# Ledger of designs, part 68: peptides against a protein of PDB entry 3B8E

Target 1, 230 residues: chain A of PDB entry 3B8E
Amino acid sequence: PFLIFIIANIPLPLGTVTILCIDLGTDMVPAISLAYEQAESDIMKRQPRNPKTDKLVNEQLISMAYGQIGMIQALGGFFTYFVILAENGFLPIHLLGLRVNWDDRWINDVEDSYGQQWTYEQRKIVEFTCHTPFFVTIVVVQWADLVICKTRRNSVFQQGMKNKILIFGLFEETALAAFLSYCPGMGVALRMYPLKPTWWFCAFPYSLLIFVYDEVRKLIIRRRPGGWVE

## One batch from the design tools (peptide; made by RFdiffusion4, then SolubleMPNN)

Design b1_p14_6_s1 (from b1_p14_6, 12 letters changed)
Fold by OpenDDE base, seed 3:
Structure b1_p14_6_s1 (fold): chain B 230 residues (1-230), chain A 14 residues (1-14)
Amino acid sequence: as target 1 above (230 residues)
Amino acid sequence: SEEELLKKLLEELK
């Protein structure tokens, strides 16, 4: 999100606190999952698979999977961001390069896509209105990852532990999202203004897309074992 | 308060 903000010079789609929460949440769940998988593999006295090669392969596979999922999550967040801004009169094309004028407090007549003028204060309110929905969208998209993990044909133990860790991680993220979205004072303190409940549902199409994507990926892997998609 | 003003503004944006 921050990279796209810099590259495209669009208004900031996600606040620093929400970025931090995503980074911490999304990094902790994989790390814990990997730690538990290693601990289980050690306990099960599985024949000494070359622990270095198997660990490296697993880390690479996990990194690639999380990289792809992370990209889709970001796309979901940006979709919500663009929808909110479009509803407020700013079409996606109009946002390109707008940051310079958007962030200038001395410009109080920034025009939207329909010629309406926006004061600095009004623009910042709209910007901050995007922060919470973006985060919530990512959290809802991550719920799809739970479903995906449940359908993986890994060992029942690996699935079970991954599911518990993922459930716990998603619970924490959801609780945090609810806290940041609805706790009094968070809107002012963290620039995360309260969400309409409808924004929680904006992510569902993307959750479905991730689910379909993973099912297609699994089908490809099943048909071509050892392929580049593994 | 700033919070009350923001709430009012957000309500107007809805």
Scores: peptide ipSAE 0.034, ipTM 0.701, DockQ to the pose 0.051
Fold by OpenDDE base, seed 2:
Formats: structure tokens, C-alpha cells, sequence
Structure b1_p14_6_s1 (fold): chain B 230 residues (1-230), chain A 14 residues (1-14)
């Protein structure tokens, strides 16, 4: 999120403190839970052919998976961010390069995509309105990502939710999201406006999409063993 | 301050 903010010069989608809460509060427990995930039945039946090479390959695959998960989470957050701004008259293309004028408190006539002028106060309201939904979207997307990463080849429907650590991680991050979204004073402390309940569902279509994609991917892998890189 | 502005803005949104 921060890199895109710098490169694209868009209004800030998420506050620094909130980013720290994601890194330390929401991502850590789920990441640990994945390390303790129950191995797939098919993987456990296979002896490692070469312990040195197989370990290296597994480490690379895990690192790639974590990188991809983080990217998908960020994309989910930005999806929500762009939806909110678009609903308020700022189309994604119009946001490019807008940061300089957006943050200038002396400019009270920043135009949206439809020619409406926005005061500094109005812009900041919209900006801070994005922070909480962005964070919550990351959590909601993370639910799907964690479920997806639970298995490499087996369907989630076949293996089920047996990892107690994963369940605890999901509960913890959800509780944290609820706390940050609805606890009094969080709006001022974290620059997060209280979340309308409807925004919890904004990420669901995206989460469903990636879930379906992964299930299809796994189905293809099961039908064509050895044809796809896992 | 930015915090004071945020407080004011949040109050106006209520």
C-alpha cells in the first residue's frame, strides 16, 4: 500500500499505525498458523526424494506463497479503497498524481472526476473513511487466503478446517478488526472512521473469486499430476 | 493539529 502511494501519488489509503497493526497484529498469528498447518494426506505419503533439494524447493514455495498472499491482500484493500473513492466521485485514473493537491489545506477546490469541487475537510473525511474499510478488507481477504493456503492439492471441502491454530488466528484477527473498527477513540487514535457494517462485505466477492480460482487450480492439478508446478 | 481536525471532522460526520 505504501509503495503504491509513493509511486502513484494517490491519496493515502491506509495510515502508518494501521499498517503496523496489520504486520504485527493480523499477519503474524496467521503466518504462524500456516507453519503448523496439517499436512495433506497425499504429501505425507511421499518420502522426500532428496532432502536438500526438497527443503530448498519447499522454502522457495513457502516464500512465494507468503509474497503472493501479501500481494492479494493489498489488492483487496485497494479494491475497497477505489470503490469508496469512486462512489464519492473520484475514479481511479483521476487519483493518479492527485496527492499534492489533495494534501494541500489551502486548496479547497480540488475537482473530482465529475467536476465537483472538494474542500480540504471534505477530502480528509473521504480519506479517513477509507482507512477502516481497507484494514477490514485485508482481514476478510486473509480469511480466504488462509483457507486457500491450507492445502496445495486437496480441496478445502475435502480436508476441512481441523487446524485449531488457524481457527484461533482467524478469530484473533477478526476480533482485532472489530476492536479497531468499533471501539470508541480508534477514529482519532488511528485515523480510522467507524466502519459501517456494509463494508465488511465489500471484500467478499473478491474473496470468493480467489477461492473459486484456487479450487479450480487444485482440481486441474489433481487431474493432471506432474503437469503443473505446484 | 491533525488530531484536532480529525476530531472535528468525526464529530461533524455524526
Amino acid sequence: as target 1 above (230 residues)
Amino acid sequence: SEEELLKKLLEELK
Scores: peptide ipSAE 0.033, ipTM 0.703, DockQ to the pose 0.048
Fold by OpenDDE base, seed 4:
Structure b1_p14_6_s1 (fold): chain B 230 residues (1-230), chain A 14 residues (1-14)
Amino acid sequence: as target 1 above (230 residues)
Amino acid sequence: SEEELLKKLLEELK
């Protein structure tokens, strides 16, 4: 998010403090949860044929899977960001290069895509309105990520939710999202305005997309063992 | 109020 903010010169979609909350509060517990995931019977119970080669291949596959999921997660966040700004009169194309004028407190007549002028205060309200739903979108997408990352070949339905730490991570992440979204003072402390409940559902299509993608991938792996999709 | 929140946020941005 921050890289796109710099490269595209768009209004800041997610604050630095919120990013830190994701890294420390949201991503850490899930990462620990995955470390304690129950060994997959079809992978971890089998001795590697070549420890060096199989380790390298596995690391590459893990890296690719996390990279792809992370990309979909980022796209989900940006989708939410662009939807909110579009609903407030700022189309995506108009946001490109707008950062300089957007962040200038002395410019009170920044025009949206429809010629409406926005004061600095109004722009900051809209910007901070994006922070919370962007964060929540990441959390909701991470639900699917956590569920699918516990296994490589087996369906979520086959592997089940046996890892208590993983389940705890899902609840902790959800509780954190609720706290940041609805606790009084979070708007001032973290520049995160209270979130309308409807925005929680904005991320569901992306969570479903990740889930379907992973299930299809696993299905292909099961039907074609040794394929490049593993 | 939204206005009070905005004022506080703007003060933090200074």
Scores: peptide ipSAE 0.025, ipTM 0.684, DockQ to the pose 0.035
Fold by OpenDDE base, seed 5:
Structure b1_p14_6_s1 (fold): chain B 230 residues (1-230), chain A 14 residues (1-14)
Amino acid sequence: as target 1 above (230 residues)
Amino acid sequence: SEEELLKKLLEELK
């Protein structure tokens, strides 16, 4: 997300405080829960032919898969961001290169895609309105990520949802998202304005995409053991 | 409201 902000010079889609909340608040407990997840039955049956080479290949393949999931997650956040700004009169094409004028407090006549002028205060309100839905989108997509990361080859439906620590992690990140979204003062303190409940559903297509992607990947791995998509 | 408070804050920061 931050790289796109720099390259495209768009208004800030996700604030620094929000990033910290993701890194420290939503990712830590789930990561710990995954470390204690039981080994898959298929992993226990598989021995590496060459311990050195096969370990390296597996680590690279896993890293690529998680990298792809992270990209889908970011796309979900940006989708929500662009939808909100478009609803407020700023089409995606118009946002390219707009950051310099957007962040200038002395420019009070920044035009949207329809010629409406926006004051600095108005622009900051709409920007902060984007931060919360972006964060919530990340959390909703992470629900899928956390579930699929439990397994390397087995379907989620085959492995089940028995890890109590993982369930606690999902609850914790959801509770944090609700707190940051709806607690009074969060708009000023964290630059995260309250959002309509409908925005929680904006990320669901991307969560579904991640599930489908991972199930297809795992299906390929099961059909082609030791393949390049493992 | 959150918006009103933000507006006041932004005015003070100018």
Scores: peptide ipSAE 0.027, ipTM 0.706, DockQ to the pose 0.038

Design b1_p14_6_s2 (from b1_p14_6, 13 letters changed)
Fold by OpenDDE base, seed 1:
Structure b1_p14_6_s2 (fold): chain B 230 residues (1-230), chain A 14 residues (1-14)
Amino acid sequence: as target 1 above (230 residues)
Amino acid sequence: EEEKKLLELLKKRL
C-alpha cells in the first residue's frame, strides 16, 4: 500500500498507526495460535523433508505468501479505499498525482472529480476514514489467511476447526478491529475514524478469493504431488 | 466539533 502511495502519488491509503495495529495487534495472536494447530491427519504418512534437497522455505512459498496472497490483500484494501473516496467525490483517476496538493495544509480548495472544493481538514477526515476500512479489510482477509495456514496440503474441511486458540485468535483480531473502528475517541487518539458496518463486507470477496485459491492449490497438490504448485 | 460534523456528513454520504 505504501509503495503504491508513493508511485501513484495518491492520498495515503493506510496510515502508520493502522500498520502498527496490524503488525502488533491483529497478526500476533493468530500467528501464535498456529503453533497449537493439530498436525495434519496424513503428516506421519509423508516422507520426511530431505534437508539436503528440500528447502524449508522455498521460492514458491515466498511467492505465494508475499506475492499472491499479499497482493490480494492489498487489492482488497485498495478496493475499499477507492470506493470510499469515489463515494466522497474522488474518482480513482483523479487521485493520481493528487497527494502533493492533498497533503498541503495551505491548500483549502482542492477540487474533487465533480468540482467540489475540499478543505485540508475535510480531506484528512476522508483520508483517515479510509484508513480504518483498509485496516478492517486486512483483518477480514487475514481470517482466510489464518484458516488456510492451518494445513499445508489437506483441505480445511478435512482438518476442521478444532484449535480453540486459533478460534480465539480470530475472535481477538476481530474484536480488536471492531474496538479500534467503533470505540469513541479512536478518531482522536489513533486517527481511526468509524466506518459503516457494511464496509466489513467489502473485504469478503477477497477473503473468499484467498480461501478458494488456497483450496484449489491444495487440491492440485493432492492430485499432483511434487508439482510446481507445492 | 467541526471534525465531528464532518464525520457525520461523511457517514451520511457513505
Scores: peptide ipSAE 0.031, ipTM 0.700, DockQ to the pose 0.054; fails the geometry check
Fold by OpenDDE base, seed 2:
Structure b1_p14_6_s2 (fold): chain B 230 residues (1-230), chain A 14 residues (1-14)
Amino acid sequence: as target 1 above (230 residues)
Amino acid sequence: EEEKKLLELLKKRL
């Protein structure tokens, strides 16, 4: 998100405070909860790894975790961001290069895609209105990410949802996200303005996409053991 | 102070 902000010179999609809330708040308990997941039912049926060739954390796992899933998460956040700005008159193409004028408090006549002029205060309200939904979108996508990380090979439907600590983690991150989004004073303290409840649903297609993608991946692994997807 | 003004404007918009 921050790289796109710099390269495209768009208004800031996700604030530094919201990033810290993700890294230190909403992502902490879920990540720890994975340590308490039940072993996969087929773990004892697998051949021992070759310590010379098979890494516990291989390039494929890194590519999945930081590449593919991370891209889908970012796309979900940016989708929410662009939808909010478009609903407020700023189409995605119009945002390119707009940051310099957007952040200048002395420019009070920045035009949107429809020729409406926006004051600095109005623009900052819209910007800070984007930060919270972007954050919430990441949390909603993290639901799917956490669920798919329960297993390496087995389907979630085969493994089930028996880890009570993981379930608690999902509720905790959601409750924290709701608290940060709706608690009085968070707008002043964290620049996290309250969002309409409908924005929580904006991320659901991306959460579903991650879930379906991973289930298909795991299905391929089960059908073709030793393939490049494992 | 600016953040308070922004919040007041937001309250009017909501």
Scores: peptide ipSAE 0.021, ipTM 0.660, DockQ to the pose 0.053
Fold by OpenDDE base, seed 4:
Structure b1_p14_6_s2 (fold): chain B 230 residues (1-230), chain A 14 residues (1-14)
Amino acid sequence: as target 1 above (230 residues)
Amino acid sequence: EEEKKLLELLKKRL
C-alpha cells in the first residue's frame, strides 16, 4: 500500500497507525496460533526435508506469500479504498498524482471528479474514513490467509478446523478490528473513523478468491507432486 | 468537534 502511495502519488490508502495495528495487533495471535496446528495427515508419508538443500524459506514460499496471496490481499484493500473514494466523488483516475495537493494544508479548493471543491479538513476526513475500511478489509482477507496457512498440501476440508487456538485467533483479530473501528474515541486517538457495517463485506470476494485459489493450488500439488506450483 | 460534524455530514451523503 505504501509503495503504491509513493509510485502513483495517490492519497494515503492505509495510515501508519493502521499498519501498526495490523502488524502488532491483528496478525500476532493468528500467526502464533499456527505453531499449534496439527500435522497434516500425510506428513509421515513424506520424505524428510534435506536440511542441506531445502531452505525453510525458499523462492516458492516467498512467491506464494508476497507475490500471490499478498498481492490479492493488497488488491482487496485497494478495491475498498477506491470504492470509498469514488463514493465520495474521487474516481480512481482522478487520484493519480493528487497526493501533493491532497496533503497540502494550504490548498482548500482541491476538486473531485465532479468539480466539487474539498477543503484540507474535508479531504483528511475522507482519507481517514478510508483507513478503517482498508484495515478491516485486510483483517477479513487475513481470515482466509490464516486458514490456508494451516496446510501446505492438504485441503482445509481434509485437515479440518481442530486447532482451537487458531479459531480463537480468528475471533480475537475480528474483535480487535471491531474494537478499533467502533470504540468511541478511536477516531481521535488513532484517526480510525467508524465505518458502516456493510464495508466488512467488501473484502469477502477477495477472501473467497484466496481460499479458492489456494485450494486449487493444493489440489494441483496433490495430483501432480513435484510440479512448479509446489 | 468540527471534524466530527463534517464526518457525520459525509456519512449522510454515503
Scores: peptide ipSAE 0.021, ipTM 0.663, DockQ to the pose 0.057; fails the geometry check
Fold by OpenDDE base, seed 3:
Structure b1_p14_6_s2 (fold): chain B 230 residues (1-230), chain A 14 residues (1-14)
Amino acid sequence: as target 1 above (230 residues)
Amino acid sequence: EEEKKLLELLKKRL
């Protein structure tokens, strides 16, 4: 999100505070919960890892974490961002290069896609209105990400949802996201303005996409062990 | 209309 903000010179889609809320708030308990996950049922049927040749963190894990899954998360967040800005008169194409004028407090006549002028204060309101839904979108996508990270090869349906700490993590991150989104004073304290409850559903297609994609990947790995997908 | 009300409410908080 921040990289696209710089390259495209668009208004800031995700605030630094919201990033910190993800990294320190919603991600910690879920990530720790993975340490308590049960071993995959077929782990004893696999050859022992060679510590000299087989990396614990390999290119596949990096590609999944930072590449594929990260891109889907970003797409979900940006979709929500562009919808909100479009509903407020700023079409995606109009946002390109707008950052310089958008962030200038002395310019109070920035025009939207329909010729309506926006004051600095009004622009910052709509910008901060995007931060909370973007954050919530990431949390909703993280539900799927956490679930798919339970296993490398087995389906979630084979592994099951027996890890009570992981289940607790899902509730914790959701409760925290709701608290940060709707608690009075969060708009002033964290620049996280409340969102309509309907925005929680905006990320569901992306969560489903991640889940289906990973289950298909794991299915391919099970059918063709030692393939390029593993 | 609800969005306008929200914006007005948010304006008071900035």
Scores: peptide ipSAE 0.018, ipTM 0.575, DockQ to the pose 0.037

Design b1_p14_6_s3 (from b1_p14_6, 10 letters changed)
Fold by OpenDDE base, seed 3:
Structure b1_p14_6_s3 (fold): chain B 230 residues (1-230), chain A 14 residues (1-14)
Amino acid sequence: as target 1 above (230 residues)
Amino acid sequence: EKEEELKKKLEELR
């Protein structure tokens, strides 16, 4: 999110402190939960890892985390961001290069896509209104990420959701999201204004997309073991 | 409720 903020010179979509809350709060527990996931049926048939030849961290897992799935996650967040700004009169094309004027407190007549002038205070309220939905979108997408990453080859339907730690991780990140979104004072402390419950559902299409993508990928792997898609 | 208050404030500022 921050990289796109710099490159596109758009208003800040998500606060830095909020990003830290994601990294330290929402990502850690789910990541630990994956370590305690039940082994896949095919993994149990494999020989023990050779510590000299086998990497502790699989390159494929890294590719999944920071590659295509990560891109879909980012797209989900930015989609929510653009929707909110568009609802407030700022179309995506108009946001390009707007940051300089947006962040200037002495400019109180920044025009939106419809010619309406926005004061600095009004602009900042809209900006901070984007932070909470963006964060919530990330959390909702992370639900899908966590569920799909539990297995490499088996479908979620085959492996099931028997890991209590996984369920706890999902609960924890959701509780954190709710706390940051609705706790009094978070608007001032974290620049996260309260969010309508309806915005929690805006991320669901992206979660579904990730889920479908992964199930299709796993299906291909099962049909063609040792293929490039693995 | 707080979101509604914020929206009202935004509307008042417009």
Scores: peptide ipSAE 0.019, ipTM 0.587, DockQ to the pose 0.048
Fold by OpenDDE base, seed 2:
Structure b1_p14_6_s3 (fold): chain B 230 residues (1-230), chain A 14 residues (1-14)
Amino acid sequence: as target 1 above (230 residues)
Amino acid sequence: EKEEELKKKLEELR
């Protein structure tokens, strides 16, 4: 999120303190839970392969767990961010390069995509309103991503949700998201303004799409072992 | 009128 903020010069989608809360409070337990996930039935039945191939598979799993999850989370967060700003008159293309004027308190006539002028105070309210749903969206996407990463080949329906640590992590991160989103004073302390509960559902279509995609991918892998999709 | 529209939009987010 921060890299895109710098490169695209868009309004800040997520505060630095909130990012730290994600890293330390939200992602830690889920990440640990993945290490304690139950072994896949298909992995346990496999004979030792070539050490080079096994390393590649392990590296791919690690990359999926740490690289791809983070990317998908960011994409989900930005999706929600762009939806909120678009609903307020700022289309994604218009946000490019807007940061300089956006953050200038002396400019009170920043135009949106429809020519409407926004004061500094109004812009900051919208910006801080985006922080909460970005964070919440990350949590919602994490629900799907963590379940997806539970297995490499087996369907979630086949493997089941037996890891108590993972389940605990999902509840913990959800509780943290609710706390940060709705606890009094979070708007002042973390610049996370409370949102209507309906905004929690903004990421669900995206999470569902990824979940379905992964289940289809895994189905293809099971039917065609050694294919390109593996 | 623009201010009221903005207020309404912001209220929809809260």
Scores: peptide ipSAE 0.022, ipTM 0.603, DockQ to the pose 0.052
Fold by OpenDDE base, seed 1:
Structure b1_p14_6_s3 (fold): chain B 230 residues (1-230), chain A 14 residues (1-14)
Amino acid sequence: as target 1 above (230 residues)
Amino acid sequence: EKEEELKKKLEELR
């Protein structure tokens, strides 16, 4: 998110505090849940052919897969960001290079894509309105990530949702997202303004995309053991 | 309601 922010010079889509909430609030419990998850039956039974090379290759492939998932997460967040800004009159093309004027408190006549002028305060409200749904998008996408991370090769449908810690993690992330989104004062304290409940659904296509992506990946791995997709 | 409040605030700022 920050790289795109810097490169495109767009208004900040995700605040630092929101990022901290993701890193500390939403990632920790899932990580713990994965540590206590029941071992995948095939992983426990399968000895690596070469403990050194196969481990390194597997780690690289996992890293790439999660890197791709992370990119999809970011795209989901940015999609939500662009939708909100577009609904407020700022089309994506117009946002390019706008950051300098956007962040200037002395410029109170920044025009949107339709020629409407926006004060600094108005712009910041819209910006902070984007932070919450971006965060929510990440949380919703992380639901899929957390579920798919239970297995390396087997389908989620084969393993099921047996880990209570995983369920707790999903609940905690959702509760945190709801709290940050709807609790009074969060706009002032965390620069996370409330959003429509419908914005939660904007992330669902991306969650589904990640889920499908991982299931397809796992299916390919099962059908072609030792392939480059593993 | 909170979104409506935000919209009202935005409108008031215009």
Scores: peptide ipSAE 0.021, ipTM 0.612, DockQ to the pose 0.049; fails the geometry check
Fold by OpenDDE base, seed 5:
Structure b1_p14_6_s3 (fold): chain B 230 residues (1-230), chain A 14 residues (1-14)
Amino acid sequence: as target 1 above (230 residues)
Amino acid sequence: EKEEELKKKLEELR
């Protein structure tokens, strides 16, 4: 998100405080949940392998978890961001290069795609309105991430969701997202303004995409053990 | 108060 912000010079899609909430609030419990689940499902059933192959497997797991999934999460967040801005009159093309004028407090006549002028205060409210749904989108996508990371090779349909810690992690993330989104004062304190409940559904296509992607990947691994996807 | 007023105006635009 930050790299795209710099390259495209668009209004800030995700605030620093929101990033901290993701890093400290939504990632820690899931990480613990995954550690316990992986130990139970995959690690304990495998005999000690060659250290060289195990390292390669770990590198691939890291690449998938932090690279590909992270990109899909970012895309989901940006999608929600662009939808909200478009609904407020700012089409995606119009946002390119707009950051300089957007962040200038002395410019109170920034025009949207329809010629409506926006004051600095109005622009900041819209910007902060985007922070919450971006965060919520990440949380909703993380639901899928937690589920797919439960096993490396087995389908979710085969393994099921029996880990109590994983379930707790999902509820914790959801509760945190709801708290940050709807608790009074969060708009002032964290620059996270309340959202309509409908915005939670904007992330679902991306969660589904991650789920389908991982199931297809696992299917390929099961059919072709030792292939390029593994 | 001004922020709340602006939020209401923005909600009307959505």
Scores: peptide ipSAE 0.019, ipTM 0.601, DockQ to the pose 0.064

